# Peptides against a protein of PDB entry 4Y8H: the designs that were tried, part 85

Target 1, 196 residues: chain A of PDB entry 4Y8H
Amino acid sequence: TSIMAVTFKDGVILGADSRTTTGAYIANRVTDKLTRVHDKIWCCRSGSAADTQAIADIVQYHLELYTSQYGTPSTETAASVFKELCYENKDNLTAGIIVAGYDDKNKGEVYTIPLGGSVHKLPYAIAGSGSTFIYGYCDKNFRENMSKEETVDFIKHSLSQAIKWDGSSGGVIRMVVLTAAGVERLIFYPDEYEQL

## One batch from the design tools (peptide; made by RFdiffusion4, then SolubleMPNN)

Design b2_p24_5_s3 (from b2_p24_5, 12 letters changed)
Fold by OpenDDE base, seed 3:
Structure b2_p24_5_s3 (fold): chain B 196 residues (1-196), chain A 24 residues (1-24)
Amino acid sequence: as target 1 above (196 residues)
Amino acid sequence: AFADTELSKKLQESLEKKKKELDS
C-alpha cells in the first residue's frame, strides 16, 4: 500500500494505489484506500481492511451526528475521533490512517495517525509499505502552495516511485481533490505513471 | 469484502447499538 495526502494552494489532494495482495492465507488488506467520512473530509487507510472500515464507519456516524447538532465539523474534529479510536484499540489494531479535509476557514489540512494512535498535523503525509521508498523524494520535491496541477504531478510521481519499489503497491492511482469548488475524483493507469 | 476480525465485530456491534438508541 502507498497512500498520501498533500495540502496545496486551493485545498488538499488524497492519493492511493489500488493493489490488494492475496496469498495462501486469508487476505484482509484494504482495497478502497480512499474513504469518505464527510462531504469534504476523507481518509487514506492502510492495514486491516475490516478494522479500518469499522473505525471509518464510526467516524462517519459521529460526524453525521455532529453535523445534525452543530453544523459541518472541522478536519481537526474528524482527526480527533480517528485518533481516539486508534489509540484506544492500539493493542489490537494494525492501521495507518491519513485524515484530510477542506473547509473555508482552515482550507486544506492533513493529519497523520500512525501505528500507536498518535496524531500529527502536517502540510503533507505519506504512509503504507510503499512510503518507506519515497520519504527522500517527497521531502526534496514538496513545496507549499502548489497549484492543483503541480500537486497532482507531485502525488503521481511520488506514488509511481513507491509502486516501482514496493511489491505490495500497484494498479491504478486514485486521487480525491477537496476544494471550495467541491470534490473531484481522479484516476491514473499504469501506462501513464510507469513512464515517469 | 473480507472476513470480519474480532475487533471489527466488536466495533460494529457497538456502532449498531448506538444507532438503534439514537436513531429510534
Scores: peptide ipSAE 0.344, ipTM 0.836, DockQ to the pose 0.268
Fold by OpenDDE base, seed 5:
Structure b2_p24_5_s3 (fold): chain B 196 residues (1-196), chain A 24 residues (1-24)
Amino acid sequence: as target 1 above (196 residues)
Amino acid sequence: AFADTELSKKLQESLEKKKKELDS
């Protein structure tokens, strides 16, 4: 699994590979790696497919109730709910989750929740078995306030590199773009990213 | 799509309990 979320000028983009395998990494079982928990709040999931799906379902329901009572929740609120669930169950949970969202006040935000259930707000985050191979590349090439196109290219190149070296990553690259304009879903196929 | 773990089952049960309490 290779997952990432990147803040940019107009919001945030989440990206993930689509490979599912029976390999050594539990993350290989995650099929729907990009998961909606609110209109413009999504997450990237790695680790136990069943456990992270259950957590995402709880978060989604919590945010629906929150919306009915208080209006649209912030990305921070969503990350807090994820954090509590992950931390509370850390002894039995294998999960790496990236929470990303957009709202008019805070713009694009990214929160990473690694194993153990800590939460970290970052301009961008990477996770999954493939992330090990691209820390250096991402650190070198990430820039604040990129355009949509620049950010798509950054994610495409990053995940392409991760896929090259991580046998547990591959397939198509899926992205979700969250901005004031709405939600956009992108897909890129091996024939176009393998040559990068 | 995948078999539930013990943790996922517990979490799902908790969710269902919450739904019953709040939706009914």
Scores: peptide ipSAE 0.272, ipTM 0.796, DockQ to the pose 0.285
Fold by OpenDDE base, seed 1:
Structure b2_p24_5_s3 (fold): chain B 196 residues (1-196), chain A 24 residues (1-24)
Amino acid sequence: as target 1 above (196 residues)
Amino acid sequence: AFADTELSKKLQESLEKKKKELDS
């Protein structure tokens, strides 16, 4: 798995590969590792697919309840709910989660929740088995306040590099763009990103 | 699709319980 989220000038973009690994078997099936928990709050999930999906379901419900009582939750609020669930279950949970969202007040924000259930706010975050291979690349190429196109390109190149080296990453690259204008879904196929 | 884990089952049960409590 290779996942990342990147803040940029107009919001935030989440990206993920789609390869599914079950034991020693690698399946090039389209797997959705980008999960909506609110209109403009999404997460990237790595680790146990079933466990992280269950956590995301709880968060989604919590945020729906929050919305009915208090209005639209902040990305920080969503990250806090994720953090609590991950921390409470840390002894039985294998998960790396990146929470990203956009709102008019805070703009694009990214929170990473690694194993153990801590939470860290960052301008961008990477996770999953493929992230090991792209720390250097991302550090060299990330810039604050990039354009949408620059950010898409950055994520595409980053995940492409991760996929090249990580046998557990591959398939299509999916992205979700969160801005004031709304939510946009992008997809890139191997024929395109393998040439980068 | 992934097989459910014991943890995921517990989490889902917890969620369903919470929904019942709040919707009642």
Scores: peptide ipSAE 0.367, ipTM 0.841, DockQ to the pose 0.313
Fold by OpenDDE base, seed 4:
Structure b2_p24_5_s3 (fold): chain B 196 residues (1-196), chain A 24 residues (1-24)
Amino acid sequence: as target 1 above (196 residues)
Amino acid sequence: AFADTELSKKLQESLEKKKKELDS
């Protein structure tokens, strides 16, 4: 798995590979790696498929309740819910979660929640087994306040490199763009990104 | 899906308490 979320000038983009591998040691790996928890709040999931699905479902439910009572929740609120769930279940949970969202006040935001249930706000975050191969690349190439196109290219190149080195990553690259204009879904196929 | 869990209930209470902090 290779997942990432990147803030940019007009919002945030989440990206993920789509590989689903079989085998005893990775049988419980997440398949749907980009998951909506609110209109413009999404997450990237890695690790235990069942556990992270349950977490995402709980978060989505709470954010729906929140919306009914208070209006649209902030990305920070969503991240806090994820954090609490991950922390409370840290002894039984294998999960790397990136929370990303857009709102008019805070624009694009990214929160990473590694094992242990801590939460960290970052301009961009990477996670999954493939992320270990692209920390250097991302550090060198990330810039704040990129355009949408620059950010798409950054994510595409980053995940492409992760896929090259990580046998557990591959397939198509999916992205979700969150901006004031709404939600946009992108897909890129191996024939394209393998040539980068 | 997990609306009736104890964890869900605890989270809801936590969210309500944190409302002023997180969305201020």
Scores: peptide ipSAE 0.029, ipTM 0.588, DockQ to the pose 0.064; fails the geometry check

Design b2_p24_5_s4 (from b2_p24_5, 9 letters changed)
Fold by OpenDDE base, seed 3:
Structure b2_p24_5_s4 (fold): chain B 196 residues (1-196), chain A 24 residues (1-24)
Amino acid sequence: as target 1 above (196 residues)
Amino acid sequence: AFELTELSEELKKSLEEYKKKLDE
């Protein structure tokens, strides 16, 4: 798995590969690692697919309840809910989660929740088995307040590099763009990103 | 392997405490 989220001028973009692994073989079947928990609050999931799906479902439920009583939650609030679930279950949970969201007050924000259940606010975050291969590349190429197009290219190049080296990453690259204008879904296929 | 109903109730309590902090 290779996942990341990047703040930019107009909001935030989440990105993920789609490869799944079953037993001793690799399947290129499309897997959704980008999950909505609120209108403009999403997460990237790595680790146990079943466990992280359950966590995301619980978060989504609680954010809906929150909205009914208090209005739209902030991205920080969503990250706090994720953190609580991951921390309290850390002994039996394999999960790396990136939370990203947009609102008019705070703009695009990214929170990373690695194994252990800590939470860190960052301008961008990477995670998953493929992330180990691209820390240097991302550090060198990330810039604050990029355009949408620059940010899409940055994520595409970063995940492409991760996929080249990580046997557990591959398939299509999926992205979700969160801005004042709304939610946009993007997809890029191997024939395109393998040439980068 | 999580049970939504079980974890949801536990988290509800945590959320209530968190909401109180946000209102302060």
Scores: peptide ipSAE 0.028, ipTM 0.575, DockQ to the pose 0.080
Fold by OpenDDE base, seed 4:
Structure b2_p24_5_s4 (fold): chain B 196 residues (1-196), chain A 24 residues (1-24)
Amino acid sequence: as target 1 above (196 residues)
Amino acid sequence: AFELTELSEELKKSLEEYKKKLDE
């Protein structure tokens, strides 16, 4: 898995590969590692597909209840819910989660929740088995307040590099763009990103 | 990696309890 979320001038973009594994076998299944928990709050998931999906489902439910009672939750609130669930269940959970969201007050925000259930607010975050291969690239190429197009390119190149080196990453690159304008889904295929 | 696994029973139970608390 290679996942990341990047704040930029107008909001935040989440990105993920789509490869799935079962044991030592690479499954020929295109999976969605970008998961909605609220209109403009999403997460990237790595680790156990079932476990992280269950957590995301509970977070989504919690945020729905929250919304009905108090209005739209902040991204920080969503991250806090994830953190609580991941920390309390850390002994029975293999999960790396990046929470990202947009709202008019806070703009784009990214919170990373690594294994163990800590939470860290960052301008961008990378995770998954492929992330180890792109720390250097991301550090060198990330800039704050990039344009949408620059950010898409940054994520595309980053994940492309991760996929090149990580056998557990591959398939399509999916992105979700969260801005004041709404939610936009993007997809990039191997024929395109392998040439980068 | 994104591992296809079955949901652990321990986690399932924990999350069910969490949901019950939310519904109180």
Scores: peptide ipSAE 0.579, ipTM 0.941, DockQ to the pose 0.855
Fold by OpenDDE base, seed 1:
Structure b2_p24_5_s4 (fold): chain B 196 residues (1-196), chain A 24 residues (1-24)
Amino acid sequence: as target 1 above (196 residues)
Amino acid sequence: AFELTELSEELKKSLEEYKKKLDE
């Protein structure tokens, strides 16, 4: 798995590969690792697909209740709920989660929740088995306040490199763009990103 | 490496308990 989220000038973009693995078995199928928990609050999931999906479902439920009582939750609120669930279940949970969202007040925000259930606010975050191969590349190439196109290219190149070296990553690259204008879904296929 | 696993029973129980708390 290779996942990342990047803040940029107009909001935030989440990206993920689609390969699934169970032990040594590789399933070359499209898997959605980008999960909606609110209109403009999404997450990237790594580790146990079943466990992280359950957590995301609970977060989505909580945010729906929150919305009915207080209005649209902030990205920080969503990250706090994720953090609580991950931390309280850390002994039985294999999960790496990146929470990303957009609102008019805070703009694009990224929170990373690694194994153990800590939470960290960052301008961008990477996770998954493939992330170990691209920390250097991302550090070198990330810039604050990039354009949408620059950010898409940054994520595409980053995940392409991760997929190149990580046998547990592959398939298509999916992205979700969150801005004031709304939500946009992107997809890139191996024939394109393998050439990068 | 990050691999797909099944939902553990202990985690399932904990998450359900948390969900119940949210419903209160």
Scores: peptide ipSAE 0.022, ipTM 0.539, DockQ to the pose 0.752
Fold by OpenDDE base, seed 2:
Structure b2_p24_5_s4 (fold): chain B 196 residues (1-196), chain A 24 residues (1-24)
Amino acid sequence: as target 1 above (196 residues)
Amino acid sequence: AFELTELSEELKKSLEEYKKKLDE
């Protein structure tokens, strides 16, 4: 798995590969690694597909309750719920979660929740087995306040490199763009990104 | 796997407390 989320000038973009692997995790199945928990709050999931899906479902439920009582939750609030679930279940959970969202006040935000259940706010985050291969590339090439196109290109190149080196990553590259304008889904196929 | 019903009340309380902190 290779997942990442990147803040940019107009919001945030989440990206993920689509390969399904079993590895050492609980039985995995074909699933969308980019998961909606609120209109403009999404997450990237790595680790146990079943467990992370359950966590995301719980978060989505609580954010719906939150919305009914307090209005639209912040990305930080969503990350806090993820963190609590991951931390409280860390002994029985293999999960790496990246939470990303957009709102008018805070713009695009990214929170990473690695194994152990800590939470870190970052301008961009990478996770999954493929991330180990692209820390250097991302550090070298990331810039703050990129355009949408620059950010899409950055994610595409990053995940392409991760897929190239990580046998547990592959398939299509999916992205979700969160901005004031709304939500946009993108997809890129191997014939395109393998040539980068 | 986690059960939604089992954790719902606990997390609801957490959300409420967190909201209060943010409003302070």
Scores: peptide ipSAE 0.030, ipTM 0.612, DockQ to the pose 0.072

Design b2_p24_6_s1 (from b2_p24_6, 16 letters changed)
Fold by OpenDDE base, seed 5:
Parts: sequence; C-alpha cells; structure tokens
Structure b2_p24_6_s1 (fold): chain B 196 residues (1-196), chain A 24 residues (1-24)
Amino acid sequence: as target 1 above (196 residues)
Amino acid sequence: APESLDGADYLKAQEVLLEWLAKK
C-alpha cells in the first residue's frame, strides 16, 4: 500500500494505489483505500482492511451525529475521533490512517495517525509499505501552496516511485481533491504513471 | 489530542463520541 495526502493552494488532495495483497496473493483490484467520512473529510487507510474499515465506519457515523447536533465538524475533530479509536484499540489494531479535509476557515489540512494512535498535523503525509521508498523524493519535491495541477503531478510521481519499489503497491492511482468548489475524483492507470 | 488543540471542537467531539458509545 502507498497512500498520501498533500495540502495545496486551494485545499488538499488524497492519493492511493489500489493493489490488494494477502500473503502470496496479489490482486490488482480497485480497493477502497480512500474513504469518505464526511462531505469534505476523507481518509487514506493502510494495514488491516477490515480493521480500518470498521474504524472509518464508526468515524463516519460519529461525524453524522456530530453534524446533526453541532454542525459541520472540522478536520481536526475528525482526526481526534480517529486518534481516540486507534489509541484505545492499539493493542488489537493494525492501522495506519491519514485524515485530510477542507473547510473555509482552516482550508486544507492533513493529520497522520500511525500505529499506536498518535496524531500529527503536517503539510503533507505519506504512509503504507511503499512510503519508505519515497521520503527522500517527497522531501525534495514538495512545495507549499502548489497549484492543483502541480499537486496532482507531485502525488502521481511520488506514488509511481513507491509502486516501482514496493511489491505490495500497484494497480491504479486514485485521487480525491477537496476544495471550496467541491469534491473531485481522479484515476490514473499504469500505462500513464509507469512511464514517469 | 491533535497538535493544534482546538479545545472547543475536541470537547464537542468527545461528547458526541460518548453519546454514540452509550447507544451501542
């Protein structure tokens, strides 16, 4: 798995590969590694698919309840709920989660929640087995306040590099763009990103 | 807690979470 989220000029973009692996079995399925928990709050999931799906379901339900009582939650609120669930269940949970969202007050924000349930606010975050191969690349190429196109390109190149080296990553690259204008879903196929 | 520590938002989130857990 290779996942990342990047803040940019107009909001935030989440990206993920789609490969599913179980032992020696590799499937190029379109897996749901990018998951909506609120209209403009999404997460990237790595680790146990079942465990992280359960956490995401709980968060989504919580945020729906929150919205009915208090209005639209902030990205920080969503991250705090993820953190609490991951921390309290850390002994029985294999989960790496990146929370990303957009709102008019805070703009695009990214929170990473690694194993153990700590939470870190960052301008961008990478996770998954493929992330170990691209820390250097991302550090050299990330810039603050990039355009949408520059950010899409950055994520595409980053995940492409991760996929090249990580046997547990591959398939299509999916992205979700969160801005004031709304939610946009993007998909890129191997024929395109393998040539980068 | 998140690094930015928006206390009011965090407290509201905790309240709703506790209510949700109580209903389960």
Scores: peptide ipSAE 0.020, ipTM 0.530, DockQ to the pose 0.023
Fold by OpenDDE base, seed 3:
Structure b2_p24_6_s1 (fold): chain B 196 residues (1-196), chain A 24 residues (1-24)
Amino acid sequence: as target 1 above (196 residues)
Amino acid sequence: APESLDGADYLKAQEVLLEWLAKK
């Protein structure tokens, strides 16, 4: 798995590969690594597909309840819920989560929740088995306040490199763009990114 | 400081998660 989320001038973009490998855990349903928990709050999931899906379902439920009582939650609130669930169950969970969202007040935000259940706010985050191969590349090439096009290219190149070296990553690259204008879904196929 | 879950909602969420994990 290779996942990442990147803040940019107009919001935030989440990206993920699509390869699903067989493992020890039983998956009850087919899930996307990019998962909606609220209108403009999404997450990237790594580790056990089943475990992280259960966590995401609980978060989505909580945020729906929150919305009915208090209005739209912040991205920080969503990250806090993920953190609590991951931390309190860390001995029984294999989960790496990146939370990303957009709102008019805070703009694009990214929170990473690695194995163990800590939470870190960052301008961009990478995770999954493929991330180990691209820390250097991302550090060298990331810039703050990029355009949408620049950010898409950055994510595409980063994930392409991760897929190149990580046998557990591959398939299509999916992205979700969160801005004031709304939600946009992107897809890039191997013929496109393998040539980078 | 991140917003915390309501106690009752958090317990319910934990129960759901534990039930799901027990079925694996």
Scores: peptide ipSAE 0.020, ipTM 0.549, DockQ to the pose 0.026
Fold by OpenDDE base, seed 1:
Structure b2_p24_6_s1 (fold): chain B 196 residues (1-196), chain A 24 residues (1-24)
Amino acid sequence: as target 1 above (196 residues)
Amino acid sequence: APESLDGADYLKAQEVLLEWLAKK
């Protein structure tokens, strides 16, 4: 698995590969590493597909209740819910989650919740088995306040490199763009990113 | 507005999550 989320000038973009290497059959929804928990709050999931899906389902439900009572939650609020679930159940979970969201007040934000249930707010985050191969590349090439196009290219190149070296990563590269304009879904196929 | 789960929702979430994990 290779996942990442990157803040940019107009919001935030989440990206993930699509490979599944499990010997067990998993429902299609579980294999989606980019998961919606609110209109403009999404997460990237690594670790146990079942564990992270359960967590995401609970968070989504909670945020729906939150919205009915208090209005649209912030990305920080969503991250705090993920953190509580992951931290309090860390002995039973294998979960690495990146939470990313956009709102008009805070713009794009990224929170990473690695195994153990800590939470860290960052301008960008990478995770999954493939991330170990691209820390150097990302550190060198990330810039704050990039354009949408620059950010898409950054993520595409980063994940392409991760896929080249990580046997557990591959397939298509999916992205979700969160801005004031709404939600946009992108997909890139091996024929394109393998040439980068 | 709260920045985290309240007590009742927190416990419910944990219960549901643990039940899910137990069924894996």
Scores: peptide ipSAE 0.033, ipTM 0.582, DockQ to the pose 0.027
Fold by OpenDDE base, seed 2:
Order: sequence, then structure tokens, then C-alpha cells
Structure b2_p24_6_s1 (fold): chain B 196 residues (1-196), chain A 24 residues (1-24)
Amino acid sequence: as target 1 above (196 residues)
Amino acid sequence: APESLDGADYLKAQEVLLEWLAKK
């Protein structure tokens, strides 16, 4: 798995590969690792698919209830819920989650929740088995307040490199763009990103 | 700070978790 979320001038973009692994077996099926928990709050999930799906379901439910009582939750609130669930279940949970969201007040925000259930607010975050291969690349190439197009390219190139070196990553690259304008889904196929 | 929840938020999260589990 290779996942990342990047804040940019107009919001935040989440990106993920689509390869699924079961034990030592690698499958190139299209898997959506970008999960909606609220209109403009999404997450990238790595680790146990079942575990992280359950966590995401709980968070989505919580945020739905929150919305009915208090209005639209902040990205920080969502991250806090994820953090608590991951921390409280850390002994039985394999989960690496990046929470990203957009709102008019805070703009795009990214929170990373690695194994153990800590939470870190960052301008961008990478995770998954493929992330180890692109820390240097991302550090070198990330810039704050990029345009949408620059950010898409940054994510595409980053994940392409991760996929190139990580056998557990591959398939299509999916992105979700969160801005004031709404939610946009993007998809990039191997034929394109392998040539980068 | 995003690194922690206050007591009230923690309890709310737990309540939601319990409600979620009850619906399963």
C-alpha cells in the first residue's frame, strides 16, 4: 500500500494505490483505499483492511451524529475520533490512517495516525509499505501552497515511485480532491504513471 | 491539541462506539 495526503493552496488531495495483498499473495485488483467519513473529510487507510474499514465505519457514524447535533465537524474532530479508536484498540489493531479534510475556516488539513494511535498534523503525509521508498522524494519535491495541478503531479509522481519499488503497491492511482468547490475523484492508470 | 481528546470528547466517542456496536 502507498497512500498520501497533501495540502495545497485550495485544499487537500488524498492519493492511494489500489493493490491488495493477502499474506504473501499480491493482487492487482482495484481497491479503494480512500474512504469518505464526511462530505469533505476523507481518509487513506493502510494495514488491515478489515480493521481500518471498521474504524472508518465508526468514525463515519460518529460524524453523522455529530453533524446532526453540532453541525459540520472539523477535520481535527475527525482525526481525534480516529486517534481514540486506534489508540484504544492498538493492541488488536493494525492500522495506519491518514485523515484529510477541507473546510472554509481551516482550509485543507492532514492528520497522520500511525500504528500506536498517535496523531500528527502535517502539511502532507505519506504512509503504507511503499512510503518508505519516497520519503526523500517527497521531502525534496513538496512545496507549500501548490496549485491543484502541481499537487496532482506531485502525488502522481510520488506514488508512481512508491509503486515502482514496493511490491505491495500497484494498480491504479486514485485521488480525491477536497476544496471549496466540492469533491473530485481522479484516476490514473499504470500506462500513464509508469512512464513518469 | 489534535493529539488528545478532552474527557467529554472521549466519552462521546465511546458512546458512539457503543451505539455502533449495538446496531451490529
Scores: peptide ipSAE 0.022, ipTM 0.552, DockQ to the pose 0.024

Design b2_p24_6_s2 (from b2_p24_6, 15 letters changed)
Fold by OpenDDE base, seed 1:
Structure b2_p24_6_s2 (fold): chain B 196 residues (1-196), chain A 24 residues (1-24)
Amino acid sequence: as target 1 above (196 residues)
Amino acid sequence: LPESLDGPNYLEAQKKLEEWLSKK
């Protein structure tokens, strides 16, 4: 798995590969690792697909309740719910989650919740088995307040590099763009990103 | 990040998760 989220000038973009593996076996399916928990709050998931999906479902439920009582939750609130669930269940849970969202007040925000259930606010975050291969690349190439196009390119190149070296990553690259204008979904296929 | 939630009680979510995990 290779996942990341990047803040930029107009909001935040989440990105993920789609390969699913069990041990050394590569499943013949495309897995969507980008999950909506609110209109403009999404997460990237790594680790146990079933477990992280359950967490995301619970978070989504609570954010819906929150909305009915208090209005639209902040990304920080969403990250806090994720953190509590992951931390309290860390002994029985394999999860690496990146939470990202956009609102008019806070703009784009990224929170990473690695295995163990800690939470860290960052301008961008990477996770999954493929992330090991791209720390250097991301550090070198990330810039604050990039354009949408620059950010898409940054994520595409980053994940392409991760996929190149990580046997547990591959398939399509999916992205979700969160801005004031709304939500945009992007997809890139191997024929394109393998050439980068 | 704050240590506590400013909205819904996370304890309910925790219980639901624990119940789900216990069935695995």
Scores: peptide ipSAE 0.019, ipTM 0.455, DockQ to the pose 0.026
Fold by OpenDDE base, seed 4:
Structure b2_p24_6_s2 (fold): chain B 196 residues (1-196), chain A 24 residues (1-24)
Amino acid sequence: as target 1 above (196 residues)
Amino acid sequence: LPESLDGPNYLEAQKKLEEWLSKK
């Protein structure tokens, strides 16, 4: 798995590969590693698919209840809920989760929740088995306040590099763009990103 | 609860991916 979320001028973009691996079995598949927990609050999930899905479902439920009572929650609030659940279940959970969201007040925000259930606010975050291969690339190429197009290219190139070196990453590159304009879903196929 | 999927076109994407793989 290779996942990342990147803040940019107009919001935040989440990206993920789609490869599924179980033991020695590797399949190129369109796996949902980008998960909605609120209209403009999403997460990237790595690790135990079932466990992280359960966590995401719980978060989604809590945020819906929150919305019905208090209005739209902040991305920080969502990240806090994730953090609490991951911390409480850390002994039974193999998970790397990146929470990303957009609102008019805070703009795009990214929170990473590594193993152990800590939470860290960052301008961008990467995770998954493929992330090890792209720390250097991302550090070199990330810039704050990029355009949408620059950010898409950054994520595409980053994940392409991760896929190139990580046997557990591959398939299609999926992105979700969160801005004031709404939610946009993007997909890129190997015939394009392998040439980068 | 609304769907947590990041898009409605997973099946189509999977088919396109498989088609691409078959041509390699």
Scores: peptide ipSAE 0.111, ipTM 0.655, DockQ to the pose 0.026; fails the geometry check
Fold by OpenDDE base, seed 5:
Structure b2_p24_6_s2 (fold): chain B 196 residues (1-196), chain A 24 residues (1-24)
Amino acid sequence: as target 1 above (196 residues)
Amino acid sequence: LPESLDGPNYLEAQKKLEEWLSKK
C-alpha cells in the first residue's frame, strides 16, 4: 500500500494505490483505500482492510451523530476519534491511517495516525509499505500552497515511485480533492503513471 | 456522497485495469 495526503492552496488531496495483497499473493483487484467519514473529511487506510474499515465505520457514525447535534465537525475532531479508536485497540490492530479534511475555517488539514495510535498534524503525510521509498522524494519536492494541478502531479509522481519499488503497491492511483468547491474524485491508470 | 461526485466506480476501474493488463 502507498497512501498520502497533501495540503495545498485550495484544500487537501488524498491519494492511494489500489493493489490488494494477501500474504505473498497479489490480487488483480482494485481496492478502496480512500474512505469518506464525512462530506469533506476522508481518510487513507493501510494495514488490515477489515480492521480499518471497522474503525472508519465507527468514525463515520460518530461524525454523523456529531453533525446532528452540533453541526459539521472539524478535521481535528475526526482525527481525534480515529486516534482514540486506534490507541484503544493498538494491541489487536494493524492500522496506518491518514485523516484529511477541508473546512472554511481551517482549510485543508492532514493528520497522520501511525501504528500505536498517536496523532500528528502535518502539511502532508505518507504511509503504507510503499512510503518508505519516497520519503526523500517527497521532502525534496513538496511545497506549501501548491496549485491543484501541481499537487496532483506531486502525488502522482510520488505514488508512481512508491509503486515502482513496492511490490505491494500498484493498480490505479485514486485521488480525492477536497476544497470549498466540493469533492472531486480522480483516477490514473498505469499506462500514464508508469512512464513518469 | 452523491453519485454525480464520483469518478469511475471501482468496478469500472477494475475492468479497465484488467483490460490494460491483458494487453501486456
Scores: peptide ipSAE 0.148, ipTM 0.676, DockQ to the pose 0.024
Fold by OpenDDE base, seed 2:
Structure b2_p24_6_s2 (fold): chain B 196 residues (1-196), chain A 24 residues (1-24)
Amino acid sequence: as target 1 above (196 residues)
Amino acid sequence: LPESLDGPNYLEAQKKLEEWLSKK
């Protein structure tokens, strides 16, 4: 798995590969690792697919309830719910989750929740087995307040490199763009990103 | 499908990926 979320000038973009693996088995199927928990709050999931899906479902319900009572939750609120669930289940949970969201007040925000259930607010985050290969690249190439196009390119190149070296990453590159304008889904296929 | 699974786009991606793989 290779996942990342990047804040930029107009919001935040989440990105993920789509390869499914179970142990040493690699399935040639597209997996959705970008998961909606609210209109403009999404997450990237790594680790146990079943466990992280369950967590995301719980978070989604919490945020729906929150919305009905208090209005649209902040990204921080969503991250807090994720953090609590991950922390409470840390002994039985293999999960790395990146929470990203946009709202008019806070703009694009990224929160990473690694194993153990800590939470860290960052301008961008990477995770998954493929992230090991691109920490250096991302550090060198990330810039704050990039344009949408620059950010898409950054994510595409980053994940392409991760996929190149990580056997557990591959398939398509999926992105979700969260801005004031709404939610946009992007997809890039190997014939494109392998050339990078 | 749940909203989180991107519905038809997910299935389309799967199909296109499979097609691409079959050509390799």
Scores: peptide ipSAE 0.179, ipTM 0.696, DockQ to the pose 0.026

